# Designs tried in a protein design run: peptides against a protein of PDB entry 6D0Y. Part 27

Target 1, 225 residues: chain A of PDB entry 6D0Y
Amino acid sequence: ETEDHLESLICKVGEKSACSLESNLEGLAGVLEADLPNYKSKILRLLCTVARLLPEKLTIYTTLVGLLNARNYNFGGEFVEAMIRQLKESLKANNYNEAVYLVRFLSDLVNCHVIAAPSMVAMFENFVSVTQEEDVPQVRRDWYVYAFLSSLPWVGKELYEKKDAEMDRIFANTESYLKRRQKTHVPMLQVWTADKPHPQEEYLDCLWAQIQKLKKDRWQERHIL

## One batch from the design tools (peptide; made by RFdiffusion4, then SolubleMPNN)

Design b1_p11_5_s2 (from b1_p11_5 with Y5F S8E)
Fold by OpenDDE base, seed 2:
Structure b1_p11_5_s2 (fold): chain B 225 residues (1-225), chain A 11 residues (1-11)
Amino acid sequence: as target 1 above (225 residues)
Amino acid sequence: SVEEFVEEVFS
């Protein structure tokens, strides 16, 4: 059992194999757990790295971490801490695309029982509270709202099941902000009808509408063929 | 072991 083998396993999980993904993840979690005494730091770094660099495998790695957390709660905590640190670093470095992805990743970790729902709610409360900050650029406020809203497809159901009142408060604050913020509309790229030459809906308003619909649908997404 | 798992999964 070498570090190279662990790296290979972690990187390749979810790829085509003779076994089911679920079986592979369970097996890998077992292997990683067994190797934590010797390679905890390496495994931690690897998981953090692949989580960040392989967004197409987001749910694979959140699931893996969930399984590993169930086996080793301490490691799960350390992983979350590492991801939070990375989020903070991304924000400090103005890597907002990475940051928002990390928020989504953390959001999905709630579904995997790695992060408690109340903790995620608290995070989102903090995000939306930025909208109340005085003398800050709107872009800052917008980003935190975006980070919140864009993460809800991953965690909205769980949060409303457990913290509906708190979530409603966050939503109310978000709605209030969206109504009062300065809106930038993008011109239509194509005029389809002369009767509707209106600019495209502002991106946060659009996202808000989508999230409202998702919430209305009890967070049930449409099946994609 | 890692080797056994690799073989089982990816061979």
Scores: peptide ipSAE 0.024, ipTM 0.671, DockQ to the pose 0.288
Fold by OpenDDE base, seed 3:
Structure b1_p11_5_s2 (fold): chain B 225 residues (1-225), chain A 11 residues (1-11)
Amino acid sequence: as target 1 above (225 residues)
Amino acid sequence: SVEEFVEEVFS
């Protein structure tokens, strides 16, 4: 019975409730902490599952894990290890959509004080180093660059605050790769602006430009209302 | 308790 309640609580957190999200997360963290001695394995599995299956609740579950980590450091570590294992399995299985989401999830865990900034920098260094691999498909190189760049909206600010020199090196390597990679000749679809038509940008070049602007803006994103 | 929290959140 208690186990069923835990599953329900974990799955439904962030949904319509009489209480605020913040209060629910604090309350749930307290409940889960109290039950760790009896249900640690179950709770760990549940959190890993919902984190993967409910991407729309990314920040809810990273926050919850952050709260749990603050209460029980060991559990937080075990959760991170489980998610990293899942990332490795996703990559091995060529589930790249899941993999990139997991990288983003891990990135946001830095903001929740679950993963140290230097550790995330090291991960991204490893990703970008794939661009230097020889005799591998470009799609592999492109994906790791994509995984890195597409995660920066979640963690770029923190990483530059803590490891600016290392991040600059990663950016330099990324830029170098993007300049030399083969660009697929997309039939030059013209993007029409109010004043001037221009060629459609290649997706990684476009993402790079967006991230460069975000960096220039001190990682402050404009909100869509 | 878990039961109390469930009641508080979802009822």
Scores: peptide ipSAE 0.026, ipTM 0.675, DockQ to the pose 0.280
Fold by OpenDDE base, seed 5:
Structure b1_p11_5_s2 (fold): chain B 225 residues (1-225), chain A 11 residues (1-11)
Amino acid sequence: as target 1 above (225 residues)
Amino acid sequence: SVEEFVEEVFS
């Protein structure tokens, strides 16, 4: 395969096809594996790029990486390293929107057996530990809690299945922080639905309530978050 | 830092 052809294949995966998405992903993984000896660096760069630039295809590309990791474990590791490095750089540059998306992407990689559950738990423990830092802006503490909570729709089920005790500890620490943190008082808009109108909550409190409901529902999404 | 720990955990 040529580099241009590989780029086209990677970018177009998940689009309209006569074949199933699963078969296309398996096929593409095979093609990429075969071309790794000649185009590893290019393939790595392409996957990192599309993973970051096409958030609507998050699960497609995490699945693709999972399939490729099963074929070539070393390449999977290199991909994770590249994404972690990008996360680090995003945090250093205060690119928080990119950073939170990368955390979500990494979270879904746990489902694809690319990242081990204990490693993700350790990362989240570290994120929530920021709430205990002294002499730092609350916005920093809030962001890491946000990054943790907003990633749980992608990985909460897996983490609780394997590390429930550790996750409960993280949740307890998160809850404690949310109770004691200062809340900004901005005029709240009313969210009106046909049956349950309510005032819009502070964003972290709202997210916490959503995640608690998701957890209670055994991580089965019944409603759009 | 969190950034350093992320590297430690995943690299």
Scores: peptide ipSAE 0.030, ipTM 0.740, DockQ to the pose 0.018
Fold by OpenDDE base, seed 1:
Structure b1_p11_5_s2 (fold): chain B 225 residues (1-225), chain A 11 residues (1-11)
Amino acid sequence: as target 1 above (225 residues)
Amino acid sequence: SVEEFVEEVFS
């Protein structure tokens, strides 16, 4: 049945095909749009599921959603709402690995013109504001900073092009927090036998340095972080 | 149609 075919197409997109990936995504977007009147809820659930369970296909599904959003703005909005709800549920359930992935997914949706840059900036402002909360564990504060910084490879360029002043404020707040937080003593983990030892840093300090370098390089990645 | 697209893509 058509419903079974839709599931198969959504799950298998990006795999070996007689056509290009770009052509397949455009074609699939057209097929899905045509079937929304009959299968909207099913398609929505399928897309949310594969987006979460197949992280290796992140850019494939963000692109697909971008194409669908261009065809049907309302459906795109419903998808984003569903993903935001899932993010909230993941955080509530302390599923932090899923949560950080969802933040990255949402970040890439900005590049696909599904989420507006100001909305993503607002989300990151909310994340970094957790560092200013009183009587919360540092591990919680650290996680939100990590979620913000680790998502910037996917969206930093777009956000600085459109909201540079706001992003600079978020960066300043992040830097301030990183300077005042308690750090693990990493010198004990250094390789002292090396002629030119690579200095070991605490993981958030290391990530911060990487993101600062990425920003300096105008968000052009030279290697995988 | 979905069926036509499936055949085209995965033939």
Scores: peptide ipSAE 0.026, ipTM 0.678, DockQ to the pose 0.279

Design b1_p11_5_s3 (from b1_p11_5, 3 letters changed)
Fold by OpenDDE base, seed 5:
Structure b1_p11_5_s3 (fold): chain B 225 residues (1-225), chain A 11 residues (1-11)
Amino acid sequence: as target 1 above (225 residues)
Amino acid sequence: SVEEFVNAVFS
């Protein structure tokens, strides 16, 4: 494949086709694997770019990376490394919206068997541990809690299935922090039903309530976060 | 490995 053709294939995956999405992803993974010897760096950059710029295709690209990882474990590792580097760079640049999306993307990579559940648990333990830092702005503590909670719709089920005790500890620490923090009263967009009205709440409290509901529903999404 | 790297970064 030519470089331009690879870009087109990667960018267009998931669009209307005569074949199923699954078959297209498998086919593309095969094509990309075959071209890794010649175009590894380009393919890596392309995947990182589309992963970041096309959030509507998050699950498509995590699945694609999962398929590639199954074919070439080293490439999967390099991709994860690249995404983690990008996360760090985003944080350094104060691009917190990009950073939280990257955390979500990494979270979904657990479902695609690219990142191990224990590794993601450790990451979230580190995030929540920021709440214990002294002499730091609360906005820092809040962001890491937000990044953790907002990623759970994508990975909470898997993490509780594999590491329930550790997740319970993280949840307990999160709850403790939320109870003692100063509330800023930032509203959050909510999906509500006529039979169960829900008032506007501080954004982390609202998110916490939604995640608690999701957890109670066995991580089966019955509402839009 | 991916797991080792992630753990090294976030542990």
Scores: peptide ipSAE 0.034, ipTM 0.743, DockQ to the pose 0.019
Fold by OpenDDE base, seed 2:
Structure b1_p11_5_s3 (fold): chain B 225 residues (1-225), chain A 11 residues (1-11)
Amino acid sequence: as target 1 above (225 residues)
Amino acid sequence: SVEEFVNAVFS
């Protein structure tokens, strides 16, 4: 059991195997748990790194962390703290693509029972509260709304099941903001000339509509957003 | 062990 092997296992999990993904994740969680006494810091760093660098494996790593959290609650907490720190660092560095991904990752950790629903609600409350900030660029307000809305496919169901009243308030505030913000509409690209070109829906309005539909469907997705 | 797990998973 070496650091190199751990890195390999963590990086390769979810790849082709004779066993099921779930079985492999359970096994890996067991291996990692056993090595925490010796390699906690390394494992923590590795998990944070792969979580960030391999977005295609988001659910794999959230699940893995969920399994680890079930085995070692303290480690789960440390991981969340590390990811929150990374989120803050990303925001400070104006790396908003990474930041929004991290919010999504944290959102999925709620489903994996790593982050409590109330904590995520509080985070989203903080995000949407940015819309009430005075004398700040709209792009800042828009981003936090985007980060909130774009994460709901991963956590909306859980949050509404447990914190429906609070979520409704967040939604109301979001809707209010979306109605009053400045909007930029671009005509839809059309192959043919139309009498009156239909404008492309503004990206946040579009996302809002998608989320409203998802909510209406009780967060049962028919397609991946 | 890690080695045993690797072998079992990726054999």
Scores: peptide ipSAE 0.020, ipTM 0.641, DockQ to the pose 0.295
Fold by OpenDDE base, seed 4:
Structure b1_p11_5_s3 (fold): chain B 225 residues (1-225), chain A 11 residues (1-11)
Amino acid sequence: as target 1 above (225 residues)
Amino acid sequence: SVEEFVNAVFS
């Protein structure tokens, strides 16, 4: 394969095909593996780029990386390292939307056996620990909680299967923070129910409620978050 | 920092 052809294959995987997605991904993984000796750097860059810029294909590319990791463990490691560097750069540049997506991507890599569950738990522990930092803007604390919670639809099941006690601790710390944080005072619609009127939930409180429900449902998603 | 920790976790 030429570099240009590899780019096309990587960018277009998951699009309409006569073959199954699974077969296409397996085939592409084989092609990429074979070309690593000649095009490793290019392939690495391409995968990092599409992982970042095509969020609609998150599970496609995490699966692809998982397949590649199974074939070439070293390459899988290099890819993760590159994504971590990108996450670091995004955080430093205050590109929080990119950063949160990268956290979600890394989270799904746990399901693909690219990242170990304990490592992801450790990262989330550190994220939630930001809520304990002094003399920092609340927006910083809120973002790391958001990054954690918003990633759980992708990895919560796996993490609770492997590290339930640690995850419960993270949840407890998160709940504690959410109770004591200052909520944004934006005029919100009041929702009336037969039981009682209540204000529209703040975005983190809303997300927390959704994640709590997801957890209660044993991470079987029944609705779009 | 969180960034440094992230690097340490996955390095």
Scores: peptide ipSAE 0.031, ipTM 0.737, DockQ to the pose 0.018
Fold by OpenDDE base, seed 1:
Structure b1_p11_5_s3 (fold): chain B 225 residues (1-225), chain A 11 residues (1-11)
Amino acid sequence: as target 1 above (225 residues)
Amino acid sequence: SVEEFVNAVFS
């Protein structure tokens, strides 16, 4: 395959086709594997780019990387390293929307057997440990908690199956932080109904409640978070 | 930093 053709194939995977998505992904993985000796760096860059620019295809590209990793573990490792570098760059650039998306992407790579569950647990332990940092803005602490919690819909089930004790510890630390963090109460934003006033819940508290419900439901998602 | 640890986890 030529570089231009590879770019087209990678960008268009998951589009309407006469073949199934699974068949197309398997086929593309085979093509990419065969071309790694000649186009490894280009393929790596392309996959990183589309992963970042096409969030609607998150599961398509994590699956593709999973298939490639099964064929070539070295390339899978290099891809993860590249995505971690991009995460670091996004954080340095204060691009927090991209950063949180990358955390979700990495989270789903656990389901695709690209990243080991213990490694992801360690990452989340590091994220939640930010809540213990001194002389830092609360917004920093809040963001890392948000990044952790907002990624659990993608990986919470797998992590609890493999590392339940460690995850419970992270949850306990998260809950402790959420209870002690400073909150802005806005009574004026309360929804007043005829019978009972309903105060607007703080965003992280709301997310925490949603994740607790998801955990209670054994990570079977019923609502769009 | 968290960024350093993130890198270390996957290196």
Scores: peptide ipSAE 0.032, ipTM 0.741, DockQ to the pose 0.018

Design b1_p11_5_s4 (from b1_p11_5, 3 letters changed)
Fold by OpenDDE base, seed 5:
Structure b1_p11_5_s4 (fold): chain B 225 residues (1-225), chain A 11 residues (1-11)
Amino acid sequence: as target 1 above (225 residues)
Amino acid sequence: SVEEFVKKVFS
């Protein structure tokens, strides 16, 4: 395959097709595997780019990477390393929106058997540990808690199935922090319908309540978060 | 769901 053709295939996966999405993903993984000897760097760059720029296709690309990782374990590792590097760069550049999305993407890679559950738990432990840092702005502490909690819809079930004790500890630390932090009210776009209005709630407290409900529901999403 | 799809692909 030519580089331009590979780009087209990667960008268009998940679009209207006569075949199932599963079949298309498996087929594309095979094509990419075959072309890795000649186009590894290009394929890596393309996958990183679409992963970052097409959030609507998050699950499509995590699944694709998972399939490719199963075929070429080393490439999967290189992809994760690239994404982690991008996460670090985003944080350094104060691009918090990109950073939080990357954490969600990495979280879903656990479901695709690209990232091990213990590794993701360790990442979240590191995030929540920021709440214990001294002489740092609360906004920094809040962001890492937000990044952790907002990623749990993608990976909470898997992590609790495999590392329940560790996750409980992270939750306890998170709860403790949320109780003692300074709360501020920021106007947020209303997503909920007006038929069931609720008092305005601080954004992290609101997210915490949503995640606790999700956990109670055994990580089965019944409502839009 | 996303979970079901992923599970199906890797089953």
Scores: peptide ipSAE 0.098, ipTM 0.778, DockQ to the pose 0.038
Fold by OpenDDE base, seed 1:
Structure b1_p11_5_s4 (fold): chain B 225 residues (1-225), chain A 11 residues (1-11)
Amino acid sequence: as target 1 above (225 residues)
Amino acid sequence: SVEEFVKKVFS
C-alpha cells in the first residue's frame, strides 16, 4: 500500500460499503499491520489525526486500534503514548474541548483491550485529585471533574467490574468536591409548572445526577446524556 | 450500542 492509499483507507473506514463494518475493520487492521515495517510513523500519525478530528467515528477508530494492538502490541503502546502526548498538548494550548474528547477516546480504548483498567483508574484518580490542589482556579478543578464524569458512559461499567473499591473512592471525592464548590444559582432560570417548580440545575450537578442514575442502572444507557 | 459492537468485534 502507498501512503496516499493508507490515508484514504483510514479516513474512509466505517463509511457505506458492500462489506460489514467488522469485516472492513479486520481487513484494514491486517493491511496496516503488514505496512508497519515501512510506514509505522505515517500510520501512527494518521490514526492520531483521525482519532482527534473525526469524533463521529470514535468507536470505529478505538476498535481499529484494538484490533491493531492485538496484532502488534508495541504499536498499540506507541499509539497510546502519542494520544497521551496529544492530550497534554491540548491542555497546554487550552483546547479543552479537544482534551475532553481525547479522554473519552482513551476511555473507550479500555473496552478495546488497549488500555488496562487499572491505568484508567489511575488517570481518573489523578484528575479528581486536582480538586484538592491549593491555589488553583475552580475552572481547572471543574474541568477535570467534567472530564472524568463525562467519560464514564464509555468506561464506567468496565472500571466498576474490575476496580469497584477504587472507583467508589473517586466518586466519594467527586461528591465531596461538588458539595463544597462555588456555584452560581439563578432563580430566574426555572421551569415553572403547575405541579412543581423545576430549577435549572448547574451543569456539573446535572451531569453528576445523570452519572449516578447511569451507575444505578448498571451502566446501561437509556438516555443520551 | 457501543458496548455491544465492541464486544461483537472482539468475541
Scores: peptide ipSAE 0.095, ipTM 0.777, DockQ to the pose 0.039
Fold by OpenDDE base, seed 2:
Structure b1_p11_5_s4 (fold): chain B 225 residues (1-225), chain A 11 residues (1-11)
Amino acid sequence: as target 1 above (225 residues)
Amino acid sequence: SVEEFVKKVFS
């Protein structure tokens, strides 16, 4: 395959075709594996790019990387390293939306057997440990908690299956932080809910409640019609 | 769900 053709294949995967998505992904993984000797750097860059820029295809690309990792473990490692570097760069650049998305992407890579569960747990431990840092802005603490919690829909089940004790510890620390942090008042939203028995919850409290419910439901998501 | 899709591919 030529570089241009590889770009096309990678960018268009998951689009409507005569074949199943699974079949297309398997096929593309094979093509990419075969071309790694000649185009490793290009393929790596392309995968990193689409992973970042096409969030609507998150699971497609995590799956693709998973398949490719199964074929070439070294490349999978290089990809993860590249994504971690990108995450760090996003954080340094204060691109928090990109950063949180990257955390979600990495989280789903656990399901795809690219990242080990203990490694992801360690990452989340590091995130939640920020809440214990002294003399740092709450916005920093809040973001790391948000990044952790908002990623659990993608990886919570796997992590609790393998590292339940560690996850419980992280949850306990998170809960403790959420109880003691300063709550943000959202008056505009409260106006619409003024007649409700309870005021509008702060966004992290709301997310926490949702995640606790998800955990209670054994990480089974509700089916959407 | 994400899990269901992943399971299908890696089953």
Scores: peptide ipSAE 0.102, ipTM 0.779, DockQ to the pose 0.038
Fold by OpenDDE base, seed 3:
Structure b1_p11_5_s4 (fold): chain B 225 residues (1-225), chain A 11 residues (1-11)
Amino acid sequence: as target 1 above (225 residues)
Amino acid sequence: SVEEFVKKVFS
């Protein structure tokens, strides 16, 4: 495959095709593996680019990377390292929206057998530990808690299956922080339900409640058809 | 679902 053709294949995977997505991903993984000896650097860059710029295809590209990792473990490792570097750069540049997406992407790589569950737990331990930092803006603490909680829909099940004790500790620390943090006084905008109105919840408290329910539901999300 | 898809691909 030519370099330009590889770019096209990688960018367009998951789009309308006569073949199944699974078949296309397997085929593409095979093509990319075969071309790694000649185009490893280019393929790595392309995958990193589409991973961060096409969030709508998150699971497509995590799966593709998972397939590649199974074929070439070293390449999978290099990809993860590149994504971690990108995460650090995003944080440094205060691009928190990209950063949180990258955390979510990395989280889903656990499901694709690219990142080990203990490694992801360690990352989240580091995130939540920011809540214990002194003389830092609360917005910093809040963001790391948000990044942790907002990633759990993708990886919470796997992490609790493998590291339940450690996850419980992280949850306890998170809960403790949420109880003591200063909450922005939301003017009493009330959310009206069918039966009674209630005060609008603060966004992190709301997310926490959602994650607690998800955990209670064994990390099985219910979707509206 | 995403979980089913992942399981299918890696099975």
Scores: peptide ipSAE 0.093, ipTM 0.777, DockQ to the pose 0.040

Design b1_p11_6_s1 (from b1_p11_6, 5 letters changed)
Fold by OpenDDE base, seed 3:
Structure b1_p11_6_s1 (fold): chain B 225 residues (1-225), chain A 11 residues (1-11)
Amino acid sequence: as target 1 above (225 residues)
Amino acid sequence: SAYEEGWKRVL
C-alpha cells in the first residue's frame, strides 16, 4: 500500500460499503499490520489525527486500534503514548473541547483491551483530585469533573465491574465537590408542562444526575431514535 | 507502564 492509499483507507473506514463494518475493520487491521515495518510513523500519525478530528467515528477507530493492538502490542502502546501526548498538548493550548474528546477516546480504549481498567481509574482519580486544589479557578476544577463524568458513558460499566470500591470513592469526592461549588447565577428558564414543571438545572448538576441514573440503570443506555 | 508515565504530567 502507498501512503496515500493508507490515508484514504483509514479516513474512509466506516463509510457505506458492500461489506460489513466488522469485515472492513478486520481487513484494514491486517493491511496496517503488514505495512507497519515500512509506514509505522505515518500510520501512527494518521490514526491519531482521525481519532482527534472525527469524533463521530470514535467507536470505529477505537475498535480498529483494539484489533491492531491485538496483532501488535508494541504499536498499541505507542499509539496510547501518542494520544496522551496529544491530550497534554490540547490542554496546554487551552483546547478543552479536543481534550475531552481525547479522554473519551482513551476511555473507550479500555473496552477494546488497549488500556487497563486500573490505569483509567487512576487517571480519573487524578482528575477528580483537582477539586481539592487550593487557590485555583473553579473553571479548572469544573472541567476535570466534566471530563470525568462525560467519559463514563463509554467506560463506567467496565470500571465498576473491576474497581467498584475505587470508583465509589471517586463518586463520593465528586458529589462532595458538586455540593460545595459555586453555581453561576443564570436566569432560570423553567419549562412548565401541565403535568410537571421542570426547573433549569446547572450543567454539571444536570450531568451528575444523568450519570447517577446511568449508574442506577447498570450503565445501560437507551437508544435515542 | 509507559502509558501511565505519559499521563502523569497531564495535569
Scores: peptide ipSAE 0.023, ipTM 0.685, DockQ to the pose 0.019
Fold by OpenDDE base, seed 4:
Structure b1_p11_6_s1 (fold): chain B 225 residues (1-225), chain A 11 residues (1-11)
Amino acid sequence: as target 1 above (225 residues)
Amino acid sequence: SAYEEGWKRVL
C-alpha cells in the first residue's frame, strides 16, 4: 500500500543511490507534500519516529523537514509541535538520552529554517533558567545545562549570528552555575610519570571547556583538539 | 510563538 511505501521511502533516504542525496531529498519532499492531503498523520508520525530513532541520519531528516516546511509551512509547524510533545514525554519518562537528542534535532532544524533562531534562544533560556530554581535536584539542573551545551555544535553559530547578546547572557548564567554546583568526585587517574598531572575534569566542566573553545574558534569544529 | 508556548508547557 501507499502508506507502506511512504515508510520505506522515509526510512531509506540517505542510503546508497545513483542520485545525489540532495536530489533524493528534494524528490522525497515532493512526494510527501503530494501525499499530505491523504496521509498527513502517517507522514507526521513517520518523520517523528525517524527523528528520534535514527540519530545517525539527523542532518538528513532535518533537511527533509526543512524542504517539506518550505513546501507546506503548516505541516512544518505541526512537526515541531509533535517533536516538542515527544520531548516532554521523554523527560516525563526520564529518558534523558532521547530527550537530549531531540533537543539536538530541534537545534539543527534552526539551520534548516524550520525553527526561528529567537525561538531556539528562548528554549535555551528556559533550560538555563532551571539552574536558578530553588528546591530542584541538581541532576535536573545539570541535564538542562548539558542539553543546552551539547546542542551548540549544531546551532551555536546561527544563534550567535542572530542573537549574540541573548546568547552571551545564557553563557554567563551557565558559567555562574557551573562554578557553584557540586561536582561529582571521580577516582583520580593520574599519569605519575607526567611532569604536571591534572585531575580528571568533571563531565560538564569538560563540555563547557569544549564549547568555550568552539565559540572562540567561531563554531568551527575542526579546531577542537 | 506557538512553538515557544509549547515549550513552556514542557518545563
Scores: peptide ipSAE 0.023, ipTM 0.693, DockQ to the pose 0.018
Fold by OpenDDE base, seed 5:
Structure b1_p11_6_s1 (fold): chain B 225 residues (1-225), chain A 11 residues (1-11)
Amino acid sequence: as target 1 above (225 residues)
Amino acid sequence: SAYEEGWKRVL
């Protein structure tokens, strides 16, 4: 395969085809595995790129990476390392939108058996621990809580199945923080519609309520969050 | 793992 052909295959996976998505992903994983000896770096870069730039295909590419990881464990590890580096770079560049998406992507990689559940729990423990940092802006604390909570729709089920006690502790710490944090930006974020009788909640409080409901529903989504 | 060491430095 040529580099251009690989790019085309990776970018177009999940699009209209005569074959099932599962068959296409398995086939592509096989092609990529075979080409790793010659195009490892290119394939790695391509996968990182589409993972970041095509959020609508998140589950497609996490699945693809999962299949590749099963075929070549070392490559899967290198991919995760690259994504973690990208997350770090995004944070350094104050690109918080990309950063939060990368956390969600990594979260779904747990379901694809690329990242171990305990490792993801440890990451979230570290995120929530930022709420305990002194002499830091609340916006920093809020972002890490947001990154944690907004990722749970993708991985909460798996984490509670395997690490329920640890997750409960993280939730308790999160709840405690949300109760004591300042909510001065609520008026600036509110979009009032006359048709809604209840006031709009602060964005983290709202997200917390959504996640609590999701947890209560045993992590089965009934509505788009 | 290199992954674990990597994310520990993200914060």
Scores: peptide ipSAE 0.023, ipTM 0.689, DockQ to the pose 0.019
Fold by OpenDDE base, seed 2:
Structure b1_p11_6_s1 (fold): chain B 225 residues (1-225), chain A 11 residues (1-11)
Amino acid sequence: as target 1 above (225 residues)
Amino acid sequence: SAYEEGWKRVL
C-alpha cells in the first residue's frame, strides 16, 4: 500500500544509507510532493506524527518540511497550522514536555524558511507577555518563559539577526520577570555544556544564565565533550 | 500574518 510505503519512508529517513542525508531528504521531498495530490492528508498526519514522536530526528524533519515547503508553500502552511493545533492540544492536555518540544520544533522551522522570523518573534512576545498578566499562576508564567528560553538555541541567532530590537525588548521583559518572581530550590537543569561547572540554582535562573552566555557567544554552541 | 494570528491563539 502506498500509504504504508510513505510511512516507512518518512519514519526511516535519516537512518543508515548508502547516500547522504541531504540526498535522501531531497529525494523524499520529491516523492512526497508528487504524492500530495492523492495523499496530502496522510502525508500531513505522518509528518506531524514523526515531528511529535521522534524528537531525536528534529533537525531531519524540520529540514524535510523546509524542503517540502519550498516545493509546496501551501502544504508548508498547512503543516505549521497542524503543529500549532497540536501545540494547543498538548497545552490543554497538560503535556508540557510535548508542548515545549513543539515550540522548539517550530523554532527550528524558522531556520528552514518555513516560519518567518517576525512570526516567531510575535509568538515569543506573546509567551513573555504572560508574565505581565494578572491573576496568572507563576507556574504558567514560568512555563512560557521556559518555552521561550529553551527554544533559543534553535532560533536565537536568526531572530537576533533579523529582529534584534524586538528580541532585546523580550529579553528585558524576561529578565525583569526573572528578578521579581519567587524562586524555589530545584535541581540544576543544564541544557548545554558550560565552559565551567556552576552550582545548583533555580532552573530558570540557570537557563537564563546559559542563554545569556550563548547570546554572548553569538549563538555559537560549543561541542559537547 | 496568519502565523502571528495563530500564535496569539496558543495562549
Scores: peptide ipSAE 0.025, ipTM 0.706, DockQ to the pose 0.018

